# Peptides against a protein of PDB entry 6B4E: the designs that were tried, part 27

Target 1, 295 residues: chain A of PDB entry 6B4E
Amino acid sequence: TNFDKISKMFWHYKDKIAQIKQDIVLPIKKADVNVRNLLSRHKRKINPKFGQLTNSNQQLFKIQNELTQLINDTKGDSLAYHWILNFIAKAVVHQAETEVRVKPESALPLGKLTLYLLVQFPELQELFMARLVKKCPFVIGFTCEIDTEKGRQNMGWKRNNENKWEDNTSYDERMGGILSLFAIITRLQLPQEFITTTSHPFPIALSWHILARICNTPLNLITNTHFVILGSWWDAAAVQFLQAYGNQASKLLILIGEELTSRMAEKKYVGAARLRILLEAWQNNNMESFPEMSP

## One batch from the design tools (peptide; made by RFdiffusion4, then SolubleMPNN)

Design b2_p26_5_s2
Fold by OpenDDE base, seed 4:
Structure b2_p26_5_s2 (fold): chain B 295 residues (1-295), chain A 26 residues (1-26)
Amino acid sequence: as target 1 above (295 residues)
Amino acid sequence: DLKKKEEEQHKKELEEMKKKIEELLK
């Protein structure tokens, strides 16, 4: 694991967020009134769509089509197009940190929708990844110290209006929700219509990176959150990960589930305990995946 | 070819991680 490379990638996306604000978000505020009105209308139509997802593929396809049309309506203006994609990126991540955190299985329909949009609108990829890294650096296996204010901010910790940090449980759940979504995306197959024409934008290899980078993270930087998000990843992608990499996947799962948890046993992390339970379930041939969506 | 290269890389990474963890457990 090259930590310098990971750090460079992390800061690249931080810079991208700043760029998005400067080049997309702020300019739209001064754009033509017709453009602003269009985007306002589209925003109102798009925002509820993510909450309308169910375990139904039929409903998914409906929403995909609706969003596709709404996004296509903005393509005549590059700034408007990028603005709406950035809005979508933010909305998807927000859905992960609010809904997926409490209902992890909801990551599946959300992930399918997101993957479709990422392929259909390639410009969404950088916008989405930048937002993910900002909110949950774990998606690229980035970890830094959280004993400083800047460190906590870099790791996606939020402060309220009174400058009080969010509680540990809230942070853990948000990180778990976001990572669940990303994990799902990495293990999903491309929609049938894209399989022969497009490469997967966030393939299963990125799940390998997450796990490997966490395993290689200095132990003094490992927190309960690391185990929480590993558990979230496990629920979301472990089955497909094993299918993809076979024996090597198995070895890596043992490393995180048994070896890493054992090494950190003195900390008595709740997340680590849960991960051990997941490992034991797997050892008993009871590894579960999210149920497939209905037709 | 790409898949094989990836597999070899993963094998190497696994070995490195295993060694690291084993050393920490001693």
Scores: peptide ipSAE 0.430, ipTM 0.872, DockQ to the pose 0.142
Fold by OpenDDE base, seed 1:
Structure b2_p26_5_s2 (fold): chain B 295 residues (1-295), chain A 26 residues (1-26)
Amino acid sequence: as target 1 above (295 residues)
Amino acid sequence: DLKKKEEEQHKKELEEMKKKIEELLK
């Protein structure tokens, strides 16, 4: 694992967030009133759609079509188009932080919708990835120390209006929710209409990177959160990961589930205990995946 | 074959990770 490369990637996306603010978010405030009105209306129509997802493919397709139309309405103005995509990127990640954290299986319909949009609107890819990395650096396997304010900020910790850090449980759950969404996206197949024309923007190989990079992370930087997000990843993608990489996947799952947890046993991390339970379930031929969506 | 190259890379990475973890367990 090349940590310099990972660090460069992390800061690339941090810079992208700053760029988005400067080049998209701030300029739109000075745009023509008609453009601002259009975007306000579209924002109000788009925002509820993510909460309307169910375990139904029919409902998914409906929402996909509705969002596609709304996004296409903005293509006449490049700034408006990028603004609406950035809004969607933020909304999807927010949904992961709020809904997926408490109902992990909701990552499946959300992930399917997101993957569709990422393929349909390629400009969304960088916007979405930048938001993911900002909120949850674990998606690219980045870790830094959290003993400083800057370190905590880099790792996606939030402060409230009283400048108090969020509690550990809240942070762990948010990271787990975001990582669940990303894991789902990496293990999903492209929609049928895109399979022959487009490559997967965030393929299963990125799940390999997450696991491998965490395994190679210095032990002094490993926290309970690392094991929590590994558990979230496991629930979301372990079955499909094994299907993709076979014996090599199995070896990597053993490394994180058995070897890494054993090495950190003295810390008595709750997340590590859960991960060991998942490993044991797998060893007993009881690995589970999220339920498939209904027609 | 891209898949074969990926497999070889993963094999190498796994060995490196295993070695690192084993060293840390000593």
Scores: peptide ipSAE 0.423, ipTM 0.873, DockQ to the pose 0.143
Fold by OpenDDE base, seed 3:
Parts: sequence; structure tokens; C-alpha cells
Structure b2_p26_5_s2 (fold): chain B 295 residues (1-295), chain A 26 residues (1-26)
Amino acid sequence: as target 1 above (295 residues)
Amino acid sequence: DLKKKEEEQHKKELEEMKKKIEELLK
């Protein structure tokens, strides 16, 4: 694992966030009133749709079509188009932070919707990834120290109105929610209409990167959160990961589930204990995946 | 071809990770 490369990628997306603010968010505030009004209306229509997802594919397709139309309505103005996509990127990540964290299986419909949008609107990809990395650097396997304010900020920790850091449990759950969404996206197949026309924007290989990079992370930087998000990933993608990479996947799962947890046993991390349970379930031929969506 | 190349890369990475873990036990 080349940590310099990972760091470079991390900071690339940090720069991208700054660029988005300068080139998309701020300029739109000075845009024509008609454009601003259009975007306001579209924002109001788009935002609730992510919460309208269910375990129904029919509902998913409906929402996909509605969002597609709403986004297409903005294509006549490049700035408006990018603004809407950035809004969507933020909204999707927010949904992961709020809903997926408490109901991990909700990542499946959200992931399907997101993947569809990422393929349908390629410009969303960089916007979405930048937002993901900002909120949850674990999605690219980035880790830094969190004993400084800057370190915590880099790792996506939030402060409340009293400038107090969020509690560890809240952070862990939030990171788990975001990572669950990303994991789902990586293991989903492209919609049938896109299979022959485009490649997967965030393929299962990115799951490999997450696991491998965490496994190679210096032990002094490994926290309970790492194990929590690995557990979240496991629930979301382990079955499909094994299907994709077979024996090599198995070896990597053993490395994180057995070897890494054993190496960190003295820390008595709750997340590590859960990961061990997941490993044991797998060893007993009881690895579970999220239930498939209904028609 | 691409899949095989990826597999080979993953194999190398796995070996690297194993070595790292072993070294940390010393």
C-alpha cells in the first residue's frame, strides 16, 4: 500500500470540495433570478425523494425516472446542472449519515439509486466521491491521527454548536452508514441498460482497496472506528466480494477478521469483537447479505 | 486479461499484508 498516493488522493478531493464551493455553489448565488428559482424548486422536489425509497424496485424505478427528468431540466445551464448534481451528492451522503446508520439495509435501495444516477450523469461521480471522502475518508482507505483538531477534521469528525466533538458512538455509526452505502455501490451490478455502454464507476475493486489499505494501516492509527466500518462493509458486501474474488477475497477477509482483530485484541474494541462474530458466522457457513428488493 | 492482472496484483498485495502483520509480531 502506497500511503503517499492515498494521501494525495485524499487531498485531491479536499481540493475538489473547495473548488466546488468556488466554482459551483458561490457563483449560483449570483446567477439570474430565474435560474435560482428553478434550482430552488428542483431542490425541494429532489430532496424528499431519497427518503421515499423502500425495498421496492418499482418505487426505485419511479424515483429514478423522476430524478432523471428533474436533472435533465437543468442541462441547458451548465452551472445549474452541476449545482443540482452537487446537491444530490450531498443529499445522498446525508441520507447515509442519518438513515443508513440506523438501518443498514436501507443502503441497498439508496445505493441502487445512486449508482443509476452516477452512470446516467457522469459528472456526478467526482462530486459524489469528493463528498464521500470529505465525510468518510475510510471510503478510500485513508487514515490519519486523530489526536489533533486537524486530524479529527480530516477524518470527518464533527463539532456541535458548543465546539464539542461528537461522541465516539455517533461518529462510528455515521462512518458505518456512509461506508455501508459505498460498499453497496461497489458490489452492485450496473443496471441492464448500461452494462454494454459503460464501465462501473466505483467497482468492487474499490472494496478491495478499502480492506487492504486498512489492513496495511499502522496499528497505532487503528481505532474502533476502523473495525466498525469493516463490519459495516462486511454486512453490505462480503458475500458479493467473495463471489467476485474467490479465494483471494477469502484470504483478505481472514486477514481483517482474524489477523487484524487478533493483533488488536489488547484494545478490546467493540467493533473488533463484532467483526470476529461476523468472521465466525462465515466460518460456520452463515454469512448473510441484505435481502433483495421486491419487484 | 484485465481480471487476471488484477488477480495477480491482489496476490502480491496479500503477501505484502501478511508480511507486515508477521513483522509486527516481532
Scores: peptide ipSAE 0.428, ipTM 0.872, DockQ to the pose 0.145
Fold by OpenDDE base, seed 5:
Structure b2_p26_5_s2 (fold): chain B 295 residues (1-295), chain A 26 residues (1-26)
Amino acid sequence: as target 1 above (295 residues)
Amino acid sequence: DLKKKEEEQHKKELEEMKKKIEELLK
């Protein structure tokens, strides 16, 4: 694992966020009133759609179509188009932070929707990844110390209006929610209409990177959160990961589930305990995946 | 060929990770 490369990637996306603000968000405020009105209307129509997702594929397809139309309406203006995609990127991540956090299985419909949009609108990919990395650096396997304010900020910790850091549980759950979404995306197959025309934008290989990079992270930087997000990843993608990489996947799962947890046993991390339970379930042929969506 | 290359890379990475973990456990 090349940590310098990971760090460069992390800061690349941090810079991208700044760029988005400067080049997309701020300029649109000075755009023509008609454009601003259009985007305002579209924002109001788009925002509720993510909350309308269910375990129904039919509902998913409906929402996909509606969003596609709304996004297409903006293509005549590049700035408007990028603005709406950035809005969607933010909204999807927000949904992961809130809904997936409390209901991990909701990552599946959200992930399917997101993957569809990422393929349908390729410009969303960088916007989405930048937002993901900002909110949850674990998606690229980035870790830094959290003993400083800057370190905590870099790792996606939030402060409330009173400048108080969020509690550990809240942070862990948010990170778990975001990572669940990303994990789902990596393990989903492309929609049938795209299989022959495009490659998967965030393939299962990125799940490998997450696990491997965490496994190689200096132990002094490993926290409960790392194990929590590994558990979230496990629930979201372990079955499909094993299908994809077979014996090598098995070895990596053992490394994180057994070896890494054992090495950190003295810390008595709750997340590590859960991960060990997941490992044991797998060893007993009881590995579970999220249920498939209904028609 | 691409799949084979990926497999070989993963194999190498796994070996490196195992060694690292083992060293840390000493």
Scores: peptide ipSAE 0.431, ipTM 0.874, DockQ to the pose 0.147

Design b2_p26_5_s4
Fold by OpenDDE base, seed 3:
Structure b2_p26_5_s4 (fold): chain B 295 residues (1-295), chain A 26 residues (1-26)
Amino acid sequence: as target 1 above (295 residues)
Amino acid sequence: SLEEQRKKEHQKQLEELKKQIEELLK
């Protein structure tokens, strides 16, 4: 079944995370001191750049160029190169968890930067996707039960130092932030310099998969989080999704906005209520997208 | 009413779409 396929994909990325640890993260700790020093310096230079993003394309291009140079400096050592890319993957997702969750529109510049890097450095793609799936399985439409410890872990729930699960609101917002970033990436066009030479690594079809898979998820597994991330996706990508798929997109939006919310009405999920509002806004010709970035 | 008919048709379309998606995911 397709759910088996989704599960297989989920566990593939889980395995990839383990592999990254074994093949990239741990080995670098034993690497030559010069390599370690290089990576430490680069890490310090790279990390703040994600927070330096604004709604300015000029600033974006500056950061793109700076990161490109920093990453290229590591290409002479394959292990160092992959380590830097893995670091970037983690940093981008972290930015989504922290900044995008509170300012969803910040996903746009972050997404543009990320997409550029994904195309410029193809080896980043698997590293990034693995990190995304680990942190937010919703990006591939994976859902499992969360009434067990393992289930919650699989769905990206965090525990604090007292072994207490994060609160529902925090989890919802964090998932929403990550999904917003992913949604933005899927709906962005490739930079002009890559359009003719490279295919989109995470095309808008992946948004279709998210929506469709959630719609087919057993209702007993549907939570408020599902509606929250759908709302986040909606804000991030609904306009472009409609442009891409037309009537078929419309049907799917109605499916999630009307049918899915109606089926879960008894639960009185806040996320579902918000999604209904988004649907109604669309029906009233008031669907909004994030503002475009300045030149 | 026309509105009621539209709602009914819309609901039917949604159910059909859901069914199609379910079939694809088997």
Scores: peptide ipSAE 0.032, ipTM 0.513, DockQ to the pose 0.036; fails the geometry check
Fold by OpenDDE base, seed 4:
Structure b2_p26_5_s4 (fold): chain B 295 residues (1-295), chain A 26 residues (1-26)
Amino acid sequence: as target 1 above (295 residues)
Amino acid sequence: SLEEQRKKEHQKQLEELKKQIEELLK
């Protein structure tokens, strides 16, 4: 694992967030009134769509089509188009940190929708990844110290209006939710219509990177959150990961489930305990995946 | 073809991942 490369990637996306604000978000505030009105209307129509997802493929396809149309309506103005995509990126991540955190299986329909949009609108990819890394650096296997204010901020910790840090449980759940979504995206197949024409924007290899990078992270930087997000990843993608990489995947699952948890046993992390339970379930041929969506 | 290229890339990635696993297990 090249940590310098990971750090460089992390800061690249941090810079991208700043760029998005400067080049997309702020300029729209001064844009033509017609453009602002269009975007306001579209925002209102788009925002509820993510909450309307169910375990139904029919509902998914309906929402995909509706969003596609709404996004296409903005393509005549490049700034408007990028603004709406950035809005979508933010909305998807927000859905992950609010809904998926409490209902992990909801990551599946959300992930399918997101993957579709990422392929249909390639410009969404950088916007989405930047938002993911900002909110949950674990998606690229980045870890830094959290004993400083800046370190906590870099790792996605939030402060309220009173400058008080969010509680550990809230942070863990948010990170788990976001990571669940990303994990799902990495293990999903492209929609049939894109399989022969496009490459997967966030392939299963990115899941490998997450696990491997965490395994190589200095132990003094490993926290309960690492185990929480590994558990979230496990629920979301472990089955498909094993299918993709076979015995090599098995070795890595053992590394995180047994070796990493054992090395950190003295910390008595709740997340680590859960991960060991997941490992044991797998050893007993009871590895579960999220249920498939209905027709 | 695009399909062949994707297959090649996938195989390349798999080989790289295998190497990474071996390094982790040392």
Scores: peptide ipSAE 0.026, ipTM 0.592, DockQ to the pose 0.753
Fold by OpenDDE base, seed 2:
Structure b2_p26_5_s4 (fold): chain B 295 residues (1-295), chain A 26 residues (1-26)
Amino acid sequence: as target 1 above (295 residues)
Amino acid sequence: SLEEQRKKEHQKQLEELKKQIEELLK
């Protein structure tokens, strides 16, 4: 694992966030009133749709079509188009932070929707990835120290209005929710209509990177959160990961489930214990995945 | 042996953590 490369990638997306603000968000505030009104209306229509997802593919397709139309309505103005995509990127991540954290299986329909949009609107890919890395750098296997304010900020910790850091449980759950979504996206197959025409924008190899990079992270930087997000990843993608990489996948799962947990045993991390339980379930041929969606 | 002791301690810790998780899931 080349941590310098990971760091460069991390800062690339941090810079991208700043660029988005400067080149997309701020300019729209000064745009024509008609454009602003259009975007306001579209925002109001788009925002609730993520919460309307269910375990139904029929409902998913409906929402996909509705969002597609709404996004296409903005293509006549490049700035408006990018603004609405950035809004969607933020909304999807927000949904992961709120809904997925409490209902992990909801990552599946959300992930399917997101993957569809990422392929249908390629410009969403960089916007979405930038938002993911900002909010949850674990998605690229980035880890830094959190004993400084800057370190915590880099790792996606939030402060409230009183400048107080969020509690550990909230942070863990939020990171878990975001990581669940990303994990799902990496293990999903492209929709049938895209399989022959495009490559997967965030393929299963990115899950490999997450696991490998965490395994190679200096132990002094490993926290309970690492185990929490690994557990979230496991629930979301372990079955498909094993299908994709076979014995090599097994080695990584053993490394995180057995070796990493053992090395950190003195810390008594709850997340590590959960991961160990998942490992044992797998060893007993009881590995589970999220239920498939209904037609 | 020291190794056996470490293994036992590790197992003990794991069991305790599992118990804690189970309690949280109730």
Scores: peptide ipSAE 0.016, ipTM 0.384, DockQ to the pose 0.016
Fold by OpenDDE base, seed 5:
Structure b2_p26_5_s4 (fold): chain B 295 residues (1-295), chain A 26 residues (1-26)
Amino acid sequence: as target 1 above (295 residues)
Amino acid sequence: SLEEQRKKEHQKQLEELKKQIEELLK
């Protein structure tokens, strides 16, 4: 694992967030009143759509079409277009932080929607990834110390209005929700209409990178959160990961489930215990995946 | 075809990952 590369990638996206603010978010405030009004209306229409997702593919397709239309309405103005995509990127991640956090299986419809949008609107990819890395650096396998304010901030910890850090459980669950979404995206197949024309923007190989990079992370930086997000990943993508990489996948699952948990046994992390349960279930030929969506 | 090229690229990537995991297991 090349940690310099990972760090470079992390800071690239941090810079991207700053760039987005300076070049997209702030400038739109000075844009033509008609553009601002358009975006305001579209924002109000778009935001509820993510909460309208169900386990129905029919509902998914409806939402996809509605969002596609709304986004296309902004393409006449590049700034407006990028603004609305950035808004969507933020909204999707927020949905993962709130809904997927408490209902992991909701990552599937959200992931399908997100993947569709990422392919349909390629400019969303960098905006979305930047937001993901900002909120959950685990998506690229980045880890730093959290003993400092800056370290916690870099790892996506939030503070409330009273400048108090969120509790460990809240952070763990929030990271798990975001990682679940990303894991789902990596293991989903492209919609049929895109298979021959487009490459998968966030393929299953990115799941490999997450696992491998965590396995190579210095043990002194490994926390309960690492095991929580690995468990979230496992629920979301382990079955498909095994299908994709076979024996090599098995080796990596054993590394995280057995070896990594064993090395950290003295910490008695709850997340590690959960991961061992998942490993044992797999060893007993009882690995589960999220249920498929209905027609 | 483009699809065939993608399949080849995916296979190449898989082989590279297999090499990487061997190093990880050391």
Scores: peptide ipSAE 0.026, ipTM 0.586, DockQ to the pose 0.748

Design b2_p26_7_s1
Fold by OpenDDE base, seed 4:
Structure b2_p26_7_s1 (fold): chain B 295 residues (1-295), chain A 26 residues (1-26)
Amino acid sequence: as target 1 above (295 residues)
Amino acid sequence: DEKEEEELEKLQKELEEKLWKEFESL
């Protein structure tokens, strides 16, 4: 693992967030009233759609079509188009932080929708990845110390209005939710209409990178959160990961489930205990995946 | 069919080698 490369990638996306604010978010506040009104209307129509997802492909396709139309309506103005995509990126991540954290299987319809949008609107890819890395650096396998305020901020910790850090459970759950979504995206196949024309923007190899980079992370930087997100990843993608990489996948699953948990056993992390349970379930031929969506 | 299988095996081998290098770096 090249940690310098990962760090550079992390800071690239941090810079991208700053750029988005400067070049997209702030300018639109000063844009023509008609543009602002258009975007306000579209925002109001778009925002509820992520919560309207169900375990139904029919409902998914409906929402995909509706969102596609709403986004296409903004293409006549580049700034408006990028603003709406940035809004979508934020909304998707927010849905992961709120709904997926409590209902991990909801990552499947959300992931399918997101993947469709990422392919349909390529400009969303950078906006979405920047938002993911900002909120959950684990998606690129980035870890830093959390002993400093800056370190915590870099790792996506939030402060409340009283400048108090969020509790560990809330942080762990949010990170788990975001990572579940990303894991799902990496293991999904492209929609049939895109398979021959487009490469997968976030392929299963990115799941490999997450796991490998975490395994290579200095042990003094490993926290309960690392095990929580590994467990979330496992639920979301382990079956498909094994299908993709076979024996090499098995080795890596054993490495995270057995070796990494054993090395950290003295810490008695709850997330590590759960990951052990997942490993044992797999060893007993009881590895579960999220249920497939209905027609 | 044989040519497609050979190409698939080659791709699988290349992927395995790449993945192994990443794994060995762990």
Scores: peptide ipSAE 0.027, ipTM 0.595, DockQ to the pose 0.059
Fold by OpenDDE base, seed 2:
Parts: structure tokens; sequence; C-alpha cells
Structure b2_p26_7_s1 (fold): chain B 295 residues (1-295), chain A 26 residues (1-26)
């Protein structure tokens, strides 16, 4: 693993977040009142849509169409268009931090919606990845030390209004939720209408990179969170990952499930214990995936 | 598509072997 390359990619997206603030978010605050009113109305219509997702493909298609129309209404103004896409990127990640955190299987409809939007509106891709990397750098396999304030900030730790860091459980669950969403996106097939015309923007190879990069991370940087997010990834994508890469996938699953957990056994990480349970379930031919969506 | 898939599988195999060696060295 080339950690210098990963670090450069991490900082690229951190810089992109700063750019988005300067070039999109701040300028719109000074934009014409009509543009601001349009975006305020659209924001109010868009925000509840993510919570309206169910395990129904019909409901998904309805929401996809509604969002597509709302986004298209902004295309007459490039700044407004990019602002609404950035809003959507933030809203999707927020939904992962809140809903997917407590109901991991909700990542499937959210991931399908997100993938559709990423293909339909290519400008969303960089906005979304920048937001993901900022909130959960594990999505690109980035890890740094968390014994410093800067390290914790880089790894997506939040402070409350009293400048206290969030508790470890809250952090782990948020990271798990975000990674579940990303894992789902990587293992989903493109919608039928795009398969012949478009390449997958975040293909299953990105899941390979996550696992590989974590396996190669210095052991002194491995935390309970790494095992939590690996478990979240496993629930979200392990079945499809095995289908994609076969025996090579199996080797990598053994590396994370057996070897990495064994090397860290003295730490007694709860996340590692769960990952071993998932490994054992797989070895017993009982690997589970999220239920498919209804028609 | 099939050729690209075969090339991807080859690359993934090479990557796996490399990753395994790197992991064992830790």
Amino acid sequence: as target 1 above (295 residues)
Amino acid sequence: DEKEEEELEKLQKELEEKLWKEFESL
C-alpha cells in the first residue's frame, strides 16, 4: 500500500471541502434574493425525501424522480445547481450518520438513491466524496494517529458545544453508518438505464482498497473503530465482494477476520470480537446480506 | 467487458499477493 498516495488523496478532499465553502456556500449567501428563495424552497422539499425511503423500489423510483426534477430546476444557474448538489451530498452523509447508524439495512435504499444521483448528476461525485472523506476517512483507507487534536479532527471526530470529544461509541457508530453506505454503493449494480452508457463511479474495487489499506495499516494505528467499520462493511458488502473477486476476496476476508483480529487480540476490541463472529458465520456457510428491496 | 474483467481479476490477484506479503511483514 502506498500511504503517501492515500495521504495526498485525503488532503485533496480536505482542500475540496474548503473550496466548496469558498466557491459555492459563501457566494450563494450573497446571491440574488430570488436564487436564495428558490434554494430555500428546494432545500425544504429535498430534505425530507431521504427519510421517506423504505424497502420499496416503487418508493425509491418515486423519490428519484422527484429529486431529479428538483435538481433539474436549478440547472439554469450553475452556482445554484452546485449548491443544491452539495446540500444533497451533506444530507446523504447525515442520513448515514443518523439512520443507517441505528438501522444498517437502510443503507440499501439510501445507497441505491445515492448511486442513481451520482450517475445522473456527475458533478455530485466530487462533492459527495469530499464529504465522505471529511466525515469518515476510512472510505479511502486513510488512518492517522488520534492521540493529538489534529489527528482526531482528521479522523472525523466531533466536538460538542463544550469542546469535548464525542464518546467512542458514538464515533464508532457514526463511522460504521457512513461506511455501510459507501460499501453498499460500491457493491450495487448501476441502474438498468445506465449500464451500457456509463461506468460505475465508485466500483467494488474501492471496497478492495479499503480492506487492503486497513490490513496494511501499522498495528499501532489500528483501533476498535477499524474493526467496527470492517464489520459494517462485511454486513453491507461481503457477499457481493465474494461474488466479484472469488478466491481473492476469500483471502482478504480471512486476512481481516482472522489474521488482523488475531494480531490485535490482546486489545480485546469489541469490534474485533464481532468481526470474528462474522468470520465464523461465513465459515459455517451462514454469511448474510441485507434483504433485497421489494418491487 | 469480458477482457476488462479478466484484466481486473489479474490485477486484483497481484494486489492480493502484494498485500499478503505486506501484512505478514507487520
Scores: peptide ipSAE 0.040, ipTM 0.668, DockQ to the pose 0.090
Fold by OpenDDE base, seed 1:
Structure b2_p26_7_s1 (fold): chain B 295 residues (1-295), chain A 26 residues (1-26)
Amino acid sequence: as target 1 above (295 residues)
Amino acid sequence: DEKEEEELEKLQKELEEKLWKEFESL
């Protein structure tokens, strides 16, 4: 595994976050009052839309149309357009951190909405990926030491108002939620209207990279979180991953479910135990996926 | 239809092998 390449990719997105702050977020604070008022109104209209998602495709299409219109209203000003897309990127990731972490199946409607927006507004892709990597480096298979403050920050750990680190369970759940969303996006087919005109921006191959890179991560850097996010990925995408890569997918699922868990057995990670249960369920032909959305 | 399915299966197999080799080389 070329960990140097992964590290370069990680730092690329960190730099992109800094750039977004300097080139988009800060300038808009000094923009014309009309632009600021427009964006404030749009922000207020957009923000609740993600929480209005249900398991209904009809509701999804409604929200897609509403968001599309709201985003299009900003295209007359490039800075405003990029600002609203960056806001959406942040809001989607926040929804994954808050809702998907406790209700993983909610990743499906959120992922469908996100994929639609990523295709409809290509400039969202880099903004979204940068936000994902900042919040959950696992989406690109990046891992570093967490024994230092900088290491924890790089791995997306948060501090509370008392400057204390979040608890391990909260971190694990947040990472699981974000990764569930990303996994869903990678395994979704493009909306029918885009299949012939556009390539998938985050294809199923990115799920392969996540699993492969985790398998090759030095064992001393493997934590319970790695197994938690693998379990979250499994629930979100394992069925479709097997459909995409067949026998090779099976080999990789065995590597994470059996070999990686066995190598780390001495740690007695709860996440690893869950991943073993998922493997056993699959071996017994009981692999489950999230339920399909209603018409 | 049958020829297209065979071509798709072949392409899928080639992709699987390529991705696995990439994993083994990491």
Scores: peptide ipSAE 0.024, ipTM 0.600, DockQ to the pose 0.062; fails the geometry check
Fold by OpenDDE base, seed 3:
Structure b2_p26_7_s1 (fold): chain B 295 residues (1-295), chain A 26 residues (1-26)
Amino acid sequence: as target 1 above (295 residues)
Amino acid sequence: DEKEEEELEKLQKELEEKLWKEFESL
């Protein structure tokens, strides 16, 4: 693993977040009142849609169509269009932090919706990835030290109004929720209407990168969170990952489930214990996936 | 259309090669 390359990619997305603020978010505040009013109305209509997802494909398609129309209404103004896409990127990640963290299976409908939007609106891809990396650097296999304030900030730790760091459990759950969403996106097939016209924007290969990069991470930087997010990834994508890469996938699952957990056994991480249970379930032919959505 | 498909296949292949290299370095 080339950690310098990963670091460069991490900082690229950090810079992109700053650019988005400067070039999209701030300018729109000074835009024409009609544009601002349009975006305010659209924001209010769009925001609840992510929470309206269920395990129903019918409901998913309804929401897809509604969002598509709302986004298309902004295409006449490039700044408005990019602003609404950036809002969507933020809203999707927020949904992962709040809902997926407590109900991991909700990542499936959210992931399907997100993938559809990423393909339908290609400009969303960079906006979404930048937001993901900011909130959960694990999505690109980036890790740094968390013994410094800057390190914690880089790894997506939040402070409350009292300037206290969030508790470890809350951080672990948020990271798990975001990674579950990303893992789902990487293992989903493109909608049938797009299979022949476009490539997958975040393919299953990105899951391989996450696992491989974590395995190559210096052991002194490995925390309970790493195992938590690996467990979240496993629940979300392990079945499809094995289908995609076969024996090579199997080797990598053994590396994370057995070898990495064994190397860190002295730490007695709860996340590592869970990952071992997932490995054992697989070895006993009991690997589970999220239930498929209903019609 | 054909050029775009070839470019996508090339990008996919390059990505896979990089992934395998990372795996072998474990």
Scores: peptide ipSAE 0.025, ipTM 0.589, DockQ to the pose 0.109

